# Ledger of designs, part 39: peptides against a protein of PDB entry 5JNO

Target 1, 112 residues: chain A of PDB entry 5JNO
Amino acid sequence: MVAKFQPPPEYQLTAAELKQIVDQSLSGGDLACRLLVQLFPELFSDVDFSRGCSACGFAAKRKLESLHLQLIRNYVEVYYPSVKDTAVWQAECLPQLNDFFSRFWAQREMED

## One batch from the design tools (peptide; aimed at target 1 V37 R103 F104 E111)

Design b1_p28_3_s1 (made by RFdiffusion4, then SolubleMPNN; from b1_p28_3, 14 letters changed)
Fold by OpenDDE base, seed 5:
Structure b1_p28_3_s1 (fold): chain B 112 residues (1-112), chain A 28 residues (1-28)
Amino acid sequence: as target 1 above (112 residues)
Amino acid sequence: MRLRFEDPEELMEALERFVDEYSLEQAA
């Protein structure tokens, strides 16, 4: 058997917090994007090496990893149980998540 | 090294703009 997914403590939402995000959402895909922003703001930040950095070895991560997606999906399915079906998740939520994330960084790189 | 973060309000504004645009694209 597969153990139930447990998010890291820093990414756990209370029922009230989740409901607040849901109340702002118009669809499952919209909810997914809002959860991405709320749970993982660090994915929308960058690291500046131009000021006195000497081989720190740090690199900013600009990737939606499986744990990010799984956590978002788990919260989305609370109010949109149809996303338990992988086909629905891949049609309604995952494309919108990827598009939002990609467009964000594309725009930011144009401004730099 | 220095971490740069987006203004939370600006990030939310970017999200709202995207949601609006995405909705229009899907409706077309």
Scores: peptide ipSAE 0.563, ipTM 0.874, DockQ to the pose 0.234
OpenDDE base, seeds 1, 2, 3, 4: peptide ipSAE 0.561, 0.562, 0.566, 0.560; ipTM 0.883, 0.876, 0.879, 0.877; seed 3 fails the geometry check

Design b1_p28_3_s2 (made by RFdiffusion4, then SolubleMPNN; from b1_p28_3, 14 letters changed)
Fold by OpenDDE base, seed 4:
Structure b1_p28_3_s2 (fold): chain B 112 residues (1-112), chain A 28 residues (1-28)
Amino acid sequence: as target 1 above (112 residues)
Amino acid sequence: MRLRFSDPEELMQALQEFVDAYSREQAA
């Protein structure tokens, strides 16, 4: 049974919020990176910003997990339906997401 | 560019600048 993926309330973007991010984006991959930043800022910090959230109890890790990627993909698909094709998602978005994420942490490590 | 922040809003601002820079680089 195929069920529609439902994001947790804390990661539910309105059409207007998504549109705002899209307006800043130059491509599907770029949109994905911007969504990563907006949805999961906790992944970019050693500080657990989700602490105290009684609603989610989410524990952030410096890792892009399947749930994060799925949520991002769901939103990217709204404006770039071609990413419904896994091959397109893996070619257009995943490499940029991983590169962006790794570059951030690489730079952070160099600051030490 | 400093990327280490304990304040969520400061971090978000830095991240926004970081992704903007990244976007420009990818578009070039």
Scores: peptide ipSAE 0.663, ipTM 0.932, DockQ to the pose 0.941
OpenDDE base, seeds 1, 2, 3, 5: peptide ipSAE 0.646, 0.662, 0.650, 0.659; ipTM 0.914, 0.932, 0.908, 0.931

Design b1_p28_3_s3 (made by RFdiffusion4, then SolubleMPNN; from b1_p28_3, 14 letters changed)
Fold by OpenDDE base, seed 3:
Structure b1_p28_3_s3 (fold): chain B 112 residues (1-112), chain A 28 residues (1-28)
Amino acid sequence: as target 1 above (112 residues)
Amino acid sequence: MKLRFEDPEELMKALEEFVEQYSLEQAA
C-alpha cells in the first residue's frame, strides 16, 4: 500500500478549493504559483521580525523551503500528473515559481 | 510607494500579471 500525502491541517485544501484554483490556471507552473500565494501568503510579507529579536534566531520568511515546494507539488500532481516526474517538475514548475518569487521581491526592493 | 499585499487576493492579482507576462516570454 502506498502512503497518501497528508498536509498539515493549516494547509489542507478541499477538492472544491483546489478545483477553483485549477480553473484559473493556464499550466502546471501557473497552478504552482497560485498555490504558493494561497497557501503561504506569509512568504510575501514585508515584516522583518528579526529586527525585534536578535536572539530568537528568527529569519525573514523570504525563502522557498523544501516543505513548501513538496506541498505545492502534491497538489499540482492531482491535475498535472506529469510533475510526478522530477525532471518535469524542475522544468515546468520550479522555474516559474522561482521567477515569480524573485520578481516579486525585486519589485518590492525597488519601491523602498 | 511600496506595495503592501494584505491578502491572497491582492497577491493573486499581481500573480496574474506575472503569468500573462511569463506566458508571452515563453512563447517568444
Scores: peptide ipSAE 0.574, ipTM 0.877, DockQ to the pose 0.407
OpenDDE base, seeds 1, 2, 4, 5: peptide ipSAE 0.570, 0.571, 0.567, 0.570; ipTM 0.875, 0.874, 0.875, 0.873

Design b1_p28_3_s4 (made by RFdiffusion4, then SolubleMPNN; from b1_p28_3, 12 letters changed)
Fold by OpenDDE base, seed 1:
Structure b1_p28_3_s4 (fold): chain B 112 residues (1-112), chain A 28 residues (1-28)
Amino acid sequence: as target 1 above (112 residues)
Amino acid sequence: MRLRFSDPEELMEALQEFVDAYSREVAS
């Protein structure tokens, strides 16, 4: 039996909180990006803003790790169950997440 | 758009603007 992935308490969203993000989202990929921003703002800074969890592996900066992606996917599938299919996740959400993340840092680098 | 901040609240505001702009671009 495979246990359901459970996020650390600091990354646990209530149904109401998730619904608010969903209401702003235009697609599953868009929702994924919004969740990335909401859950892991520390990934967008060189400064540690205390939300990251070193003990649970959510402290790596400038990298989207498997645990980050799994956590986001778990929330996305609540409203976009098609992403339970890995092929759909890889086609619709991962490209946007990676593109969004890379564009952010590319723009940041131009500011320097 | 400035994306470099030392304050988490300012960063979050900038990120919200950034994702909104990105969302519109992808949707268009």
Scores: peptide ipSAE 0.657, ipTM 0.931, DockQ to the pose 0.943
OpenDDE base, seeds 2, 3, 4, 5: peptide ipSAE 0.651, 0.651, 0.642, 0.639; ipTM 0.929, 0.928, 0.917, 0.907

Design b1_p28_4 (made by RFdiffusion4)
Pose (drawn by RFdiffusion4):
Structure b1_p28_4 (pose): chain A 97 residues (1-46, 62-112), chain P 28 residues (1-28)
Amino acid sequence: MVAKFQPPPEYQLTAAELKQIVDQSLSGGDLACRLLVQLFPELFSDRKLESLHLQLIRNYVEVYYPSVKDTAVWQAECLPQLNDFFSRFWAQREMED
Amino acid sequence: EAAKLTAQLEAALATQAALILAEQEAEA
């Protein structure tokens, strides 16, 4: 309806790059976590799992799991897995010391 | 520091994959 949306260049993946991540993914939620690591490594260094970031991941995930267009599917499968992956990563870091 | 962060991210992904596989085995 309104415009062409493209992510910033630093978050743009080629179709080949996206296909490769998908090929290694066990599920839509795993794909979502792998995309979080590939797209946003700055989120893991010294939370900001904020809406624009999550939507970008969802847009990529939907290319191969179109049922994720249903917000209930996104909330049931991908979103809890992303938040738990992120929480776990940071707790693991907290506990190193 | 970048190498340590990369190892941490790989370890987090491996833990996430193990949890997904364990859940599938339990449902089967």

Design b1_p28_4_s1 (made by RFdiffusion4, then SolubleMPNN; from b1_p28_4, 13 letters changed)
Fold by OpenDDE base, seed 3:
Structure b1_p28_4_s1 (fold): chain B 112 residues (1-112), chain A 28 residues (1-28)
Amino acid sequence: as target 1 above (112 residues)
Amino acid sequence: SAAALQARLQAALAEQEAQLLAQRAAAA
């Protein structure tokens, strides 16, 4: 039997929460971007939690990592099963996610 | 602030939505 996906507790959405996001979404790609914002607001933050710690050497990564993408994809699949196909995911969702993320930071850079 | 960030993100999502609708209109 195929094991069901279970997201980490900190990234678990209820059915009602997910449906609410879906109801606001116009497409699978749009849904993906909304999930990105909902699940990972820290990726858009300028806050450096390690600031003041000279020993940390920590730099916040402004990058969409595999785990982020996988979690988003699993939720998108609930309402857009076609994204189970990697080709569909890469054509419809990944470009939207990358463009959204890139545009956000590009705009911030221009304002500074 | 966190509130300012959320407002900015919602605005960004609105832009995304507008772009998607514009694309659909152009393809119709």
Scores: peptide ipSAE 0.627, ipTM 0.921, DockQ to the pose 0.912
OpenDDE base, seeds 1, 2, 4, 5: peptide ipSAE 0.625, 0.625, 0.624, 0.622; ipTM 0.920, 0.920, 0.920, 0.920

Design b1_p28_4_s2 (made by RFdiffusion4, then SolubleMPNN; from b1_p28_4, 15 letters changed)
Fold by OpenDDE base, seed 3:
Structure b1_p28_4_s2 (fold): chain B 112 residues (1-112), chain A 28 residues (1-28)
Amino acid sequence: as target 1 above (112 residues)
Amino acid sequence: SEAELEARLQAALAEHEAQLRAAAEAAA
């Protein structure tokens, strides 16, 4: 038997929580974006930890890392099993995730 | 604030949804 992957406790969704997000989603790609928002809201935060320290010069990098994407994909495939195919994941979900994330920050940049 | 962030995120999701619907309609 192959062991099932379990997400870290801090990123675990109940079946009911996942279903609620699915019910709001139009597609696997849309579901992916909604999961991104639900699981990793900190990636959209403009909080600067270097604020108040002129010598720090540190800015938190805003990017989607492999772990983020893997966790999202694990949930998406529950209702959209086709994303188990990497080609489908890369064609249907990854572009939407990247566009969503990029558009968010592009709009924020325009408002500042 | 956290509330403002949530509002922005929901707006972004709504925009994404609208984009998907428009694309689906154009492809139909």
Scores: peptide ipSAE 0.645, ipTM 0.925, DockQ to the pose 0.920
OpenDDE base, seeds 1, 2, 4, 5: peptide ipSAE 0.642, 0.643, 0.643, 0.638; ipTM 0.924, 0.925, 0.925, 0.924

Design b1_p28_4_s3 (made by RFdiffusion4, then SolubleMPNN; from b1_p28_4, 17 letters changed)
Fold by OpenDDE base, seed 1:
Structure b1_p28_4_s3 (fold): chain B 112 residues (1-112), chain A 28 residues (1-28)
Amino acid sequence: as target 1 above (112 residues)
Amino acid sequence: SAAELERRLQEALEEHRAQLLARRAALA
């Protein structure tokens, strides 16, 4: 039997923390975007900054990976069980995540 | 800076909220 996915400790949210984010959310898709910001702020950091850091060597990526999406989906499911259906996840949450992420970087590139 | 990034992210979330409200209004 397959064990349930458990997030790494740095990405664990308490019930109270998750509820706070939910209270600020208008929908499952909005919740997903807020979780993206809260869980993975490193995805929004400047790539040149990370590449120029000789001390840490951190390589920033401007991509949403399957593990990011899986973790977000697991939290969204707590309050929006309908996203367990892949069709619902792909119709309501994924487009909002992609649009939010793309818009952020598009705006940054215009300002730079 | 970290503060500037947080500000930008908050503004992005507010823009996303506005978009959702506009979509909802269009469907009503």
Scores: peptide ipSAE 0.567, ipTM 0.901, DockQ to the pose 0.868
OpenDDE base, seeds 2, 3, 4, 5: peptide ipSAE 0.543, 0.538, 0.554, 0.548; ipTM 0.894, 0.893, 0.898, 0.895

Design b1_p28_4_s4 (made by RFdiffusion4, then SolubleMPNN; from b1_p28_4, 17 letters changed)
Fold by OpenDDE base, seed 5:
Structure b1_p28_4_s4 (fold): chain B 112 residues (1-112), chain A 28 residues (1-28)
Amino acid sequence: as target 1 above (112 residues)
Amino acid sequence: SMAALEAALQQQLEEQRQQLLAEAELAA
C-alpha cells in the first residue's frame, strides 16, 4: 500500500505562476529550461556551499533526475500539448534542458 | 519503494496538470 503523496509546496505552481513563466517563454524547450530554474534552484547551488554546510547536512546535487524531468514535462504539456508525444519531448525539450544544465555547470567549474 | 513513491507523485502531478489545463482553457 502506498499512501497519497503530496508534493512539496515549492514544487507546486498555480495557474497564474505558470502563466507568468509561459509569457516569458519562446518555445516549449525554452519553457522547460525556465521551469527547471524556477522549480529546482537547489540544483544550481554552489558546490562550496554544499561542502561548507556541516551544521544542516545540506548537500546540493548537480544532477537532473527523472522526477525533475517528469514534473517539468507535466507543466510544459499544459501549454504545449505536443510534448505528450515522447518523440517530441525528446527532440524539443530534453536536449535544451540538458544543454542548459550542462553549460551552467561547465561555466561554473571554469570559474572555480 | 522509491518507484512507488515517484509513481504516486506523478499521479498527483497529472491531476494538477488537468486542473491547470482547465484553468488555462478558461483563460483563453
Scores: peptide ipSAE 0.212, ipTM 0.723, DockQ to the pose 0.029
OpenDDE base, seeds 1, 2, 3, 4: peptide ipSAE 0.205, 0.147, 0.145, 0.162; ipTM 0.712, 0.634, 0.638, 0.648; seed 4 fails the geometry check

Design b1_p28_5 (made by RFdiffusion4)
Pose (drawn by RFdiffusion4):
Structure b1_p28_5 (pose): chain A 97 residues (1-46, 62-112), chain P 28 residues (1-28)
Amino acid sequence: MVAKFQPPPEYQLTAAELKQIVDQSLSGGDLACRLLVQLFPELFSDRKLESLHLQLIRNYVEVYYPSVKDTAVWQAECLPQLNDFFSRFWAQREMED
Amino acid sequence: DALEETYEEAREKALETLDEMNEEAAAE
């Protein structure tokens, strides 16, 4: 309807780059976590799993798991797994010391 | 360059966490 959306260059993946991540992914949720690591490593250094970031991941995930276009599928599979992956990463870091 | 190295180290740690979660899930 309205416009062409493209992510910033630093978050743009080629089709080849996306296919490779998918090939290693066990599920839509795993793909989503792998995409979080590849696209947003700054989120893991010294939360900001904010809406624009999550939507970008969702957009990539939908290329190969089109049922994720259904918000209920996104919320049932991918979104809990992303938040739990992120929570676990940070708790693990908190506990190192 | 130092910022890029910090982000790469953070990426490695995030991937280790994901591998651990996948191994645990495969064990069940």

Design b1_p28_5_s1 (made by RFdiffusion4, then SolubleMPNN; from b1_p28_5, 16 letters changed)
Fold by OpenDDE base, seed 1:
Structure b1_p28_5_s1 (fold): chain B 112 residues (1-112), chain A 28 residues (1-28)
Amino acid sequence: as target 1 above (112 residues)
Amino acid sequence: SERERELERARERALAVLEEMQRELAEQ
């Protein structure tokens, strides 16, 4: 039996906060990407950032980790229950997350 | 703080990239 995943307090969204992001989202994949930006802005910045989360441990800079994806998926499931199916998550959300994240840093490299 | 301002700028840049990506998806 696996314990239910609980987000660290630093990443806990209220219903109102989540609703606002959902209202701005075009799809489940878009919602996932928006959650990535809102929850983990440090992944899009060169500034070293720490929220003091002991549960996160060592986080690789500029890399999407399983913990990030798990947390995002939990929120997406609230409005898109179909992503509880791993196949749906991998088809609808993960490709957009990876493409978005890679595009961002690829563009930054070209601007430098 | 300056760090907070930098994070906000990062968010704005990220969202701009996302919007561009979504436009491309909509055109396909």
Scores: peptide ipSAE 0.676, ipTM 0.939, DockQ to the pose 0.841
OpenDDE base, seeds 2, 3, 4, 5: peptide ipSAE 0.675, 0.675, 0.676, 0.675; ipTM 0.939, 0.939, 0.939, 0.939

Design b1_p28_5_s2 (made by RFdiffusion4, then SolubleMPNN; from b1_p28_5, 13 letters changed)
Fold by OpenDDE base, seed 3:
Structure b1_p28_5_s2 (fold): chain B 112 residues (1-112), chain A 28 residues (1-28)
Amino acid sequence: as target 1 above (112 residues)
Amino acid sequence: SALEEELARARERALAVLEEMEAERAAA
C-alpha cells in the first residue's frame, strides 16, 4: 500500500491556497518557484532564524535542502502529475528552482 | 510583528525577481 504524503502543519496549504498559487503560475516549474516563496520566506531573508536555538541544529541559510524540495514537489504533483517522474522533475522544476534561488542571492550580493 | 513584517518584505523581493524571470522567458 502507498501512503499519502502529509506535510508538517506549519507547511500545510489548503486546497484554496494551493489553487490560488496555481492560478498565478505559468508552468510546473514556475509553480515550484512560487511555492518556494510561499512556504519558505525565511530563505529569502537576511535574518538568522536559527540564532539562540541549539536544539534546531545547523541549517544552511542560503541553501535549498532536500526537505524543501520534497515538500514543493509533493504540492506540484497535485496539478502536474508528470513530476512524479524523477527525470521530469529534474528537467522541468529543479533547474528553475536553482536558477531562481541563485539569481535572487546573486542580486542581493551585488546590492551589498 | 517585526518578524512577520520582515518575512513579508522577503516575499515581496523574491516575487519581484521571479516576475522578472517570468517576463524574460515569455520574451524568448
Scores: peptide ipSAE 0.682, ipTM 0.942, DockQ to the pose 0.898
OpenDDE base, seeds 1, 2, 4, 5: peptide ipSAE 0.681, 0.681, 0.680, 0.681; ipTM 0.941, 0.941, 0.941, 0.941

Design b1_p28_5_s3 (made by RFdiffusion4, then SolubleMPNN; from b1_p28_5, 15 letters changed)
Fold by OpenDDE base, seed 2:
Structure b1_p28_5_s3 (fold): chain B 112 residues (1-112), chain A 28 residues (1-28)
Amino acid sequence: as target 1 above (112 residues)
Amino acid sequence: MEEQRRLEEARQRALEVLAEMEAERAAL
């Protein structure tokens, strides 16, 4: 048996916190984007929180990695069980996540 | 605290972009 994916403590949302985000969300895909901002604000910043920390290693590049996506998907599934189907996840959530993330950095690039 | 400030500013910008995207979807 493979254990269920467990988020690190810093990414553990309470039921109340998750509900608050859900209440602000328009869809499963929108919820995914809001979770991205809430859980991983560092992905939207140039701040290097690993600076000077040998234990932290190198900061990840500006990309949505599998662990980010899996963590988000786990929370989305709570209110949108249909995303357990990979086809639904890929049709409803991933495109919005990628579009949102790319739009953000495209906008930032124009500001430079 | 400077890093946290910049982080919050980034989060706010992200939410603004998201709001724009939400508005676009709502208009369809």
Scores: peptide ipSAE 0.667, ipTM 0.936, DockQ to the pose 0.855
OpenDDE base, seeds 1, 3, 4, 5: peptide ipSAE 0.664, 0.663, 0.663, 0.664; ipTM 0.936, 0.935, 0.936, 0.936

Design b1_p28_5_s4 (made by RFdiffusion4, then SolubleMPNN; from b1_p28_5, 16 letters changed)
Fold by OpenDDE base, seed 1:
Structure b1_p28_5_s4 (fold): chain B 112 residues (1-112), chain A 28 residues (1-28)
Amino acid sequence: as target 1 above (112 residues)
Amino acid sequence: SERERELERARERALEVLEQMEAERLAA
């Protein structure tokens, strides 16, 4: 049996915080994107802050890793239980996450 | 801290892109 995934304290959201993000979200996929921004702002910065986290360890710069996705999915499941189905997660959330993340850095690349 | 300020700026920039994408989805 695999132990339940427990995020580091810095990635713990209260019910109120999560609800606020949900209220701003248009869908489960949109919620996933908003969670990405709120939980991992370092992925949208030129500064790498991941090395300083003893709990999450070093993460690849400007890359969505399995740990990021797993944490986001855990929160999305609270309000969108259907994403527990991997097929739903891959159809509704992952494409939006990847599109959003790619668009962000593509725009930044053009501006630089 | 400077770190927090940088992260906040990153969030703001990211949200701008996200909101644009949201608007596109709503308009489609």
Scores: peptide ipSAE 0.683, ipTM 0.942, DockQ to the pose 0.911
OpenDDE base, seeds 2, 3, 4, 5: peptide ipSAE 0.683, 0.683, 0.682, 0.683; ipTM 0.942, 0.942, 0.942, 0.942

Design b1_p28_6 (made by RFdiffusion4)
Pose (drawn by RFdiffusion4):
Parts: sequence; structure tokens; C-alpha cells
Structure b1_p28_6 (pose): chain A 97 residues (1-46, 62-112), chain P 28 residues (1-28)
Amino acid sequence: MVAKFQPPPEYQLTAAELKQIVDQSLSGGDLACRLLVQLFPELFSDRKLESLHLQLIRNYVEVYYPSVKDTAVWQAECLPQLNDFFSRFWAQREMED
Amino acid sequence: EEAAAEEEALEELLEQAQEAGEEYAEEH
């Protein structure tokens, strides 16, 4: 209806890059976690799993798991897995020392 | 057995996320 949305160049993936990540993904939630690592490595260095970031991941995930267009599917499968992946990563880091 | 394979795959993904974060920190 309103406009063409494109992510910033640094977060743009080619169709080939997206297909490769999907081929390695075990599920929609795994795909979402792999996309978090590929797109936003700055989120893992010295939370900001904020709405724009999550929506960008969801947009990519929907190319191959169109049922994720249903917010209930996003909230039931992908979103908990992303938050638990992120929480686990940071707790593991906290515990190293 | 399927749940263990899924856990191993998650552990490898967490290692990749840590490496990607270290690489980003080194570049900045």
C-alpha cells in the first residue's frame, strides 16, 4: 500500500545468501537464530533485540516459512527461540568469568 | 537421539555467534 521497504545495505542479503542459510536451518526458529547471528553480530559483542531488528529477521524468515506471516506462529515458534538463544548466549558469556 | 542432535546443533550455533561477535569487536 504505502512504500517500498528495504533494509540498510549492511543488513541486505542476496537471495543466494538467504537460500544458503535456509538450507542449513533445521526449523523456522533455527533460521531465525542463524539470521540473528549473520545480520547482527554487533549484538553479541561488548537487550537490543529490539523491534526493528526482529521484524527484519521475520521478513527474511517469511520468504521460506510463510505461515510466519501469522503473528501467532511468529510468537509461538520463532520469537521465543530467538530470545532464549540470545539469553543463553549472554549467560554463557557471563559465566566464562 | 533427535533432541541431542538438536542440542548439539544449537551449541555449534552459539559458538558461531560468539566468534562473529569477537570478529566484530576486533574490527571496531

Design b1_p28_6_s1 (made by RFdiffusion4, then SolubleMPNN; from b1_p28_6, 15 letters changed)
Fold by OpenDDE base, seed 4:
Structure b1_p28_6_s1 (fold): chain B 112 residues (1-112), chain A 28 residues (1-28)
Amino acid sequence: as target 1 above (112 residues)
Amino acid sequence: SMEEERERHEEELLEEAAAAGERYEAEH
């Protein structure tokens, strides 16, 4: 048995907040995408993460990290227990998250 | 159709994401 995941305080949603997001969601995958926007607005900003490294010039790629995905999955499980099954998570939610995030930045590249 | 409804929701969520990013930029 693994201890229940406890999110950092900055990513803790109340039951009421989570319910509001769920009420707007059409599916588990849609809920996952809505949680991504609500929990991690920084992932949709144009903040330059390379500002601190003028020497190497490396710019961090905009990507979904395992910690982001794990936190989202834990909230989705509250209303969609089936995503506790990794196969269901990978078939229903993970592709939608990746597609949504990719589509967002693809559109931004066209507008810039 | 269900597909059309999903697409509308995605478009709205993309706009919400853009707004969320802009708010973050304004605060940091």
Scores: peptide ipSAE 0.664, ipTM 0.934, DockQ to the pose 0.945
OpenDDE base, seeds 1, 2, 3, 5: peptide ipSAE 0.659, 0.661, 0.663, 0.660; ipTM 0.933, 0.933, 0.934, 0.933

Design b1_p28_6_s2 (made by RFdiffusion4, then SolubleMPNN; from b1_p28_6, 14 letters changed)
Fold by OpenDDE base, seed 4:
Structure b1_p28_6_s2 (fold): chain B 112 residues (1-112), chain A 28 residues (1-28)
Amino acid sequence: as target 1 above (112 residues)
Amino acid sequence: MEEEEREEHMEELLEEARAAGERWEREH
């Protein structure tokens, strides 16, 4: 059995919220980047949110984890069903996410 | 989509991300 997509409450988007993000997106890869910002704003902060949290475990502040990518992919699939194909996900969305996230922190490092 | 348009859009996304991170810092 394939489990039905059911994100944790803190990452639950309504149909209206998701539609708004989609309306601002130019492509599946662009949608993925916007979802990253909306779902995980803490990844773009200078605060280490995992510090002192034994339940969270250690997580690199400036690294995208598999769980982040899976949640994003699940939402992207709603409007871009083709990303259910792993080859499409790896060609159209994953490179965009990695490039976007890397460029963000590269820019911040230059400011420090 | 032209390469220049793609780059301009990326700059907008980067600014949105910066703002989102700063908001998160103020709230936590």
Scores: peptide ipSAE 0.666, ipTM 0.933, DockQ to the pose 0.797
OpenDDE base, seeds 1, 2, 3, 5: peptide ipSAE 0.666, 0.665, 0.664, 0.665; ipTM 0.934, 0.933, 0.934, 0.934

Design b1_p28_6_s3 (made by RFdiffusion4, then SolubleMPNN; from b1_p28_6, 13 letters changed)
Fold by OpenDDE base, seed 2:
Structure b1_p28_6_s3 (fold): chain B 112 residues (1-112), chain A 28 residues (1-28)
Amino acid sequence: as target 1 above (112 residues)
Amino acid sequence: SSAQQRAEYEEQLLEEARAAGEEYEEEH
């Protein structure tokens, strides 16, 4: 039996915290983007993630990885159960996440 | 307009992301 996906403690959200984010969201896609910001602020920083650990290998690239997406999806499902369907997730949430993340860094590049 | 409302919404979210990243940088 495979255990249910469990987020690390630092990525746990209480029901109240999640509700607060939901109240600011207009859709499942919007909720996903807000969760991205809330849970993974490091993805929006210029910090070199490999700075503190040479053994960890290369610094994380500016990309959304499977574990980030899975965790976000788990929270989105609480209020938007339809995203349990992969087709719905890929149509309603993934494009919004990718566009949001890409637009963020595109703006940052223009500021340089 | 609805288009303007969505643009403002997106801009605000991008600003929140910027702030989140900067806060992270200050702490690390």
Scores: peptide ipSAE 0.653, ipTM 0.932, DockQ to the pose 0.888
OpenDDE base, seeds 1, 3, 4, 5: peptide ipSAE 0.650, 0.652, 0.651, 0.650; ipTM 0.932, 0.932, 0.931, 0.931

Design b1_p28_6_s4 (made by RFdiffusion4, then SolubleMPNN; from b1_p28_6, 14 letters changed)
Fold by OpenDDE base, seed 4:
Structure b1_p28_6_s4 (fold): chain B 112 residues (1-112), chain A 28 residues (1-28)
Amino acid sequence: as target 1 above (112 residues)
Amino acid sequence: SAAAAREAHMEQLLREAAAAGERYEREH
């Protein structure tokens, strides 16, 4: 058996939605960044995620987690099957995602 | 130049991300 990654319902894109994002994308790396914005807008907000626990004082960290990356990769593979190769993913998509996300918060930190 | 085009594209993505975050804030 081959394990199949199943995204949670809140992160399930229809074929039409995915195609729309792809049509706006110039490359696999660009698609990955657009998917990040589309699927996880909360990662680009200043919303306090510690609302869930007043006692523990947990504060959400502004970082990309493995689940975010895996989900994005699975969608990118639909139109760019070469990213199934880990070397390709790490060379073409992962650096762009990290750079994009880092630049976003670096700029926001300076502006706020 | 190609480099300038890439940076312009990145800036566009950053603006889109900011807008997405702001929308999220308004809805939550």
Scores: peptide ipSAE 0.667, ipTM 0.936, DockQ to the pose 0.869
OpenDDE base, seeds 1, 2, 3, 5: peptide ipSAE 0.665, 0.667, 0.663, 0.664; ipTM 0.935, 0.935, 0.935, 0.935

Design b1_p28_7 (made by RFdiffusion4; failed a check: too like the target's own chain)
Pose (drawn by RFdiffusion4):
Structure b1_p28_7 (pose): chain A 97 residues (1-46, 62-112), chain P 28 residues (1-28)
Amino acid sequence: MVAKFQPPPEYQLTAAELKQIVDQSLSGGDLACRLLVQLFPELFSDRKLESLHLQLIRNYVEVYYPSVKDTAVWQAECLPQLNDFFSRFWAQREMED
Amino acid sequence: SYSLADFASLSAAQRMEVHDTIMAELAS
């Protein structure tokens, strides 16, 4: 309806880049976690899993898992897995010392 | 293993190895 949305260049993936991540993904949730690592490595350095970031990941995930257009599928599969991956990463880091 | 303080600076392959380790732990 309203406009063309494109992410900032630094978060733009080519179709070839997206296909490669998908090929390595075990599931929609795994794809979502891999995309979090590829797109937003600054989130892992010295939470901000904020709405714009999650929506960008969901947009990419939907190219290959179109059922993720259903918010219930997003919330049942991908979103818990992203938050638990992120929580685990940071707890592991907290525990190193 | 890799220091998670240096994670953002790791190569793509190393970051994916860390990712797989974390995901395997969560699957268990």

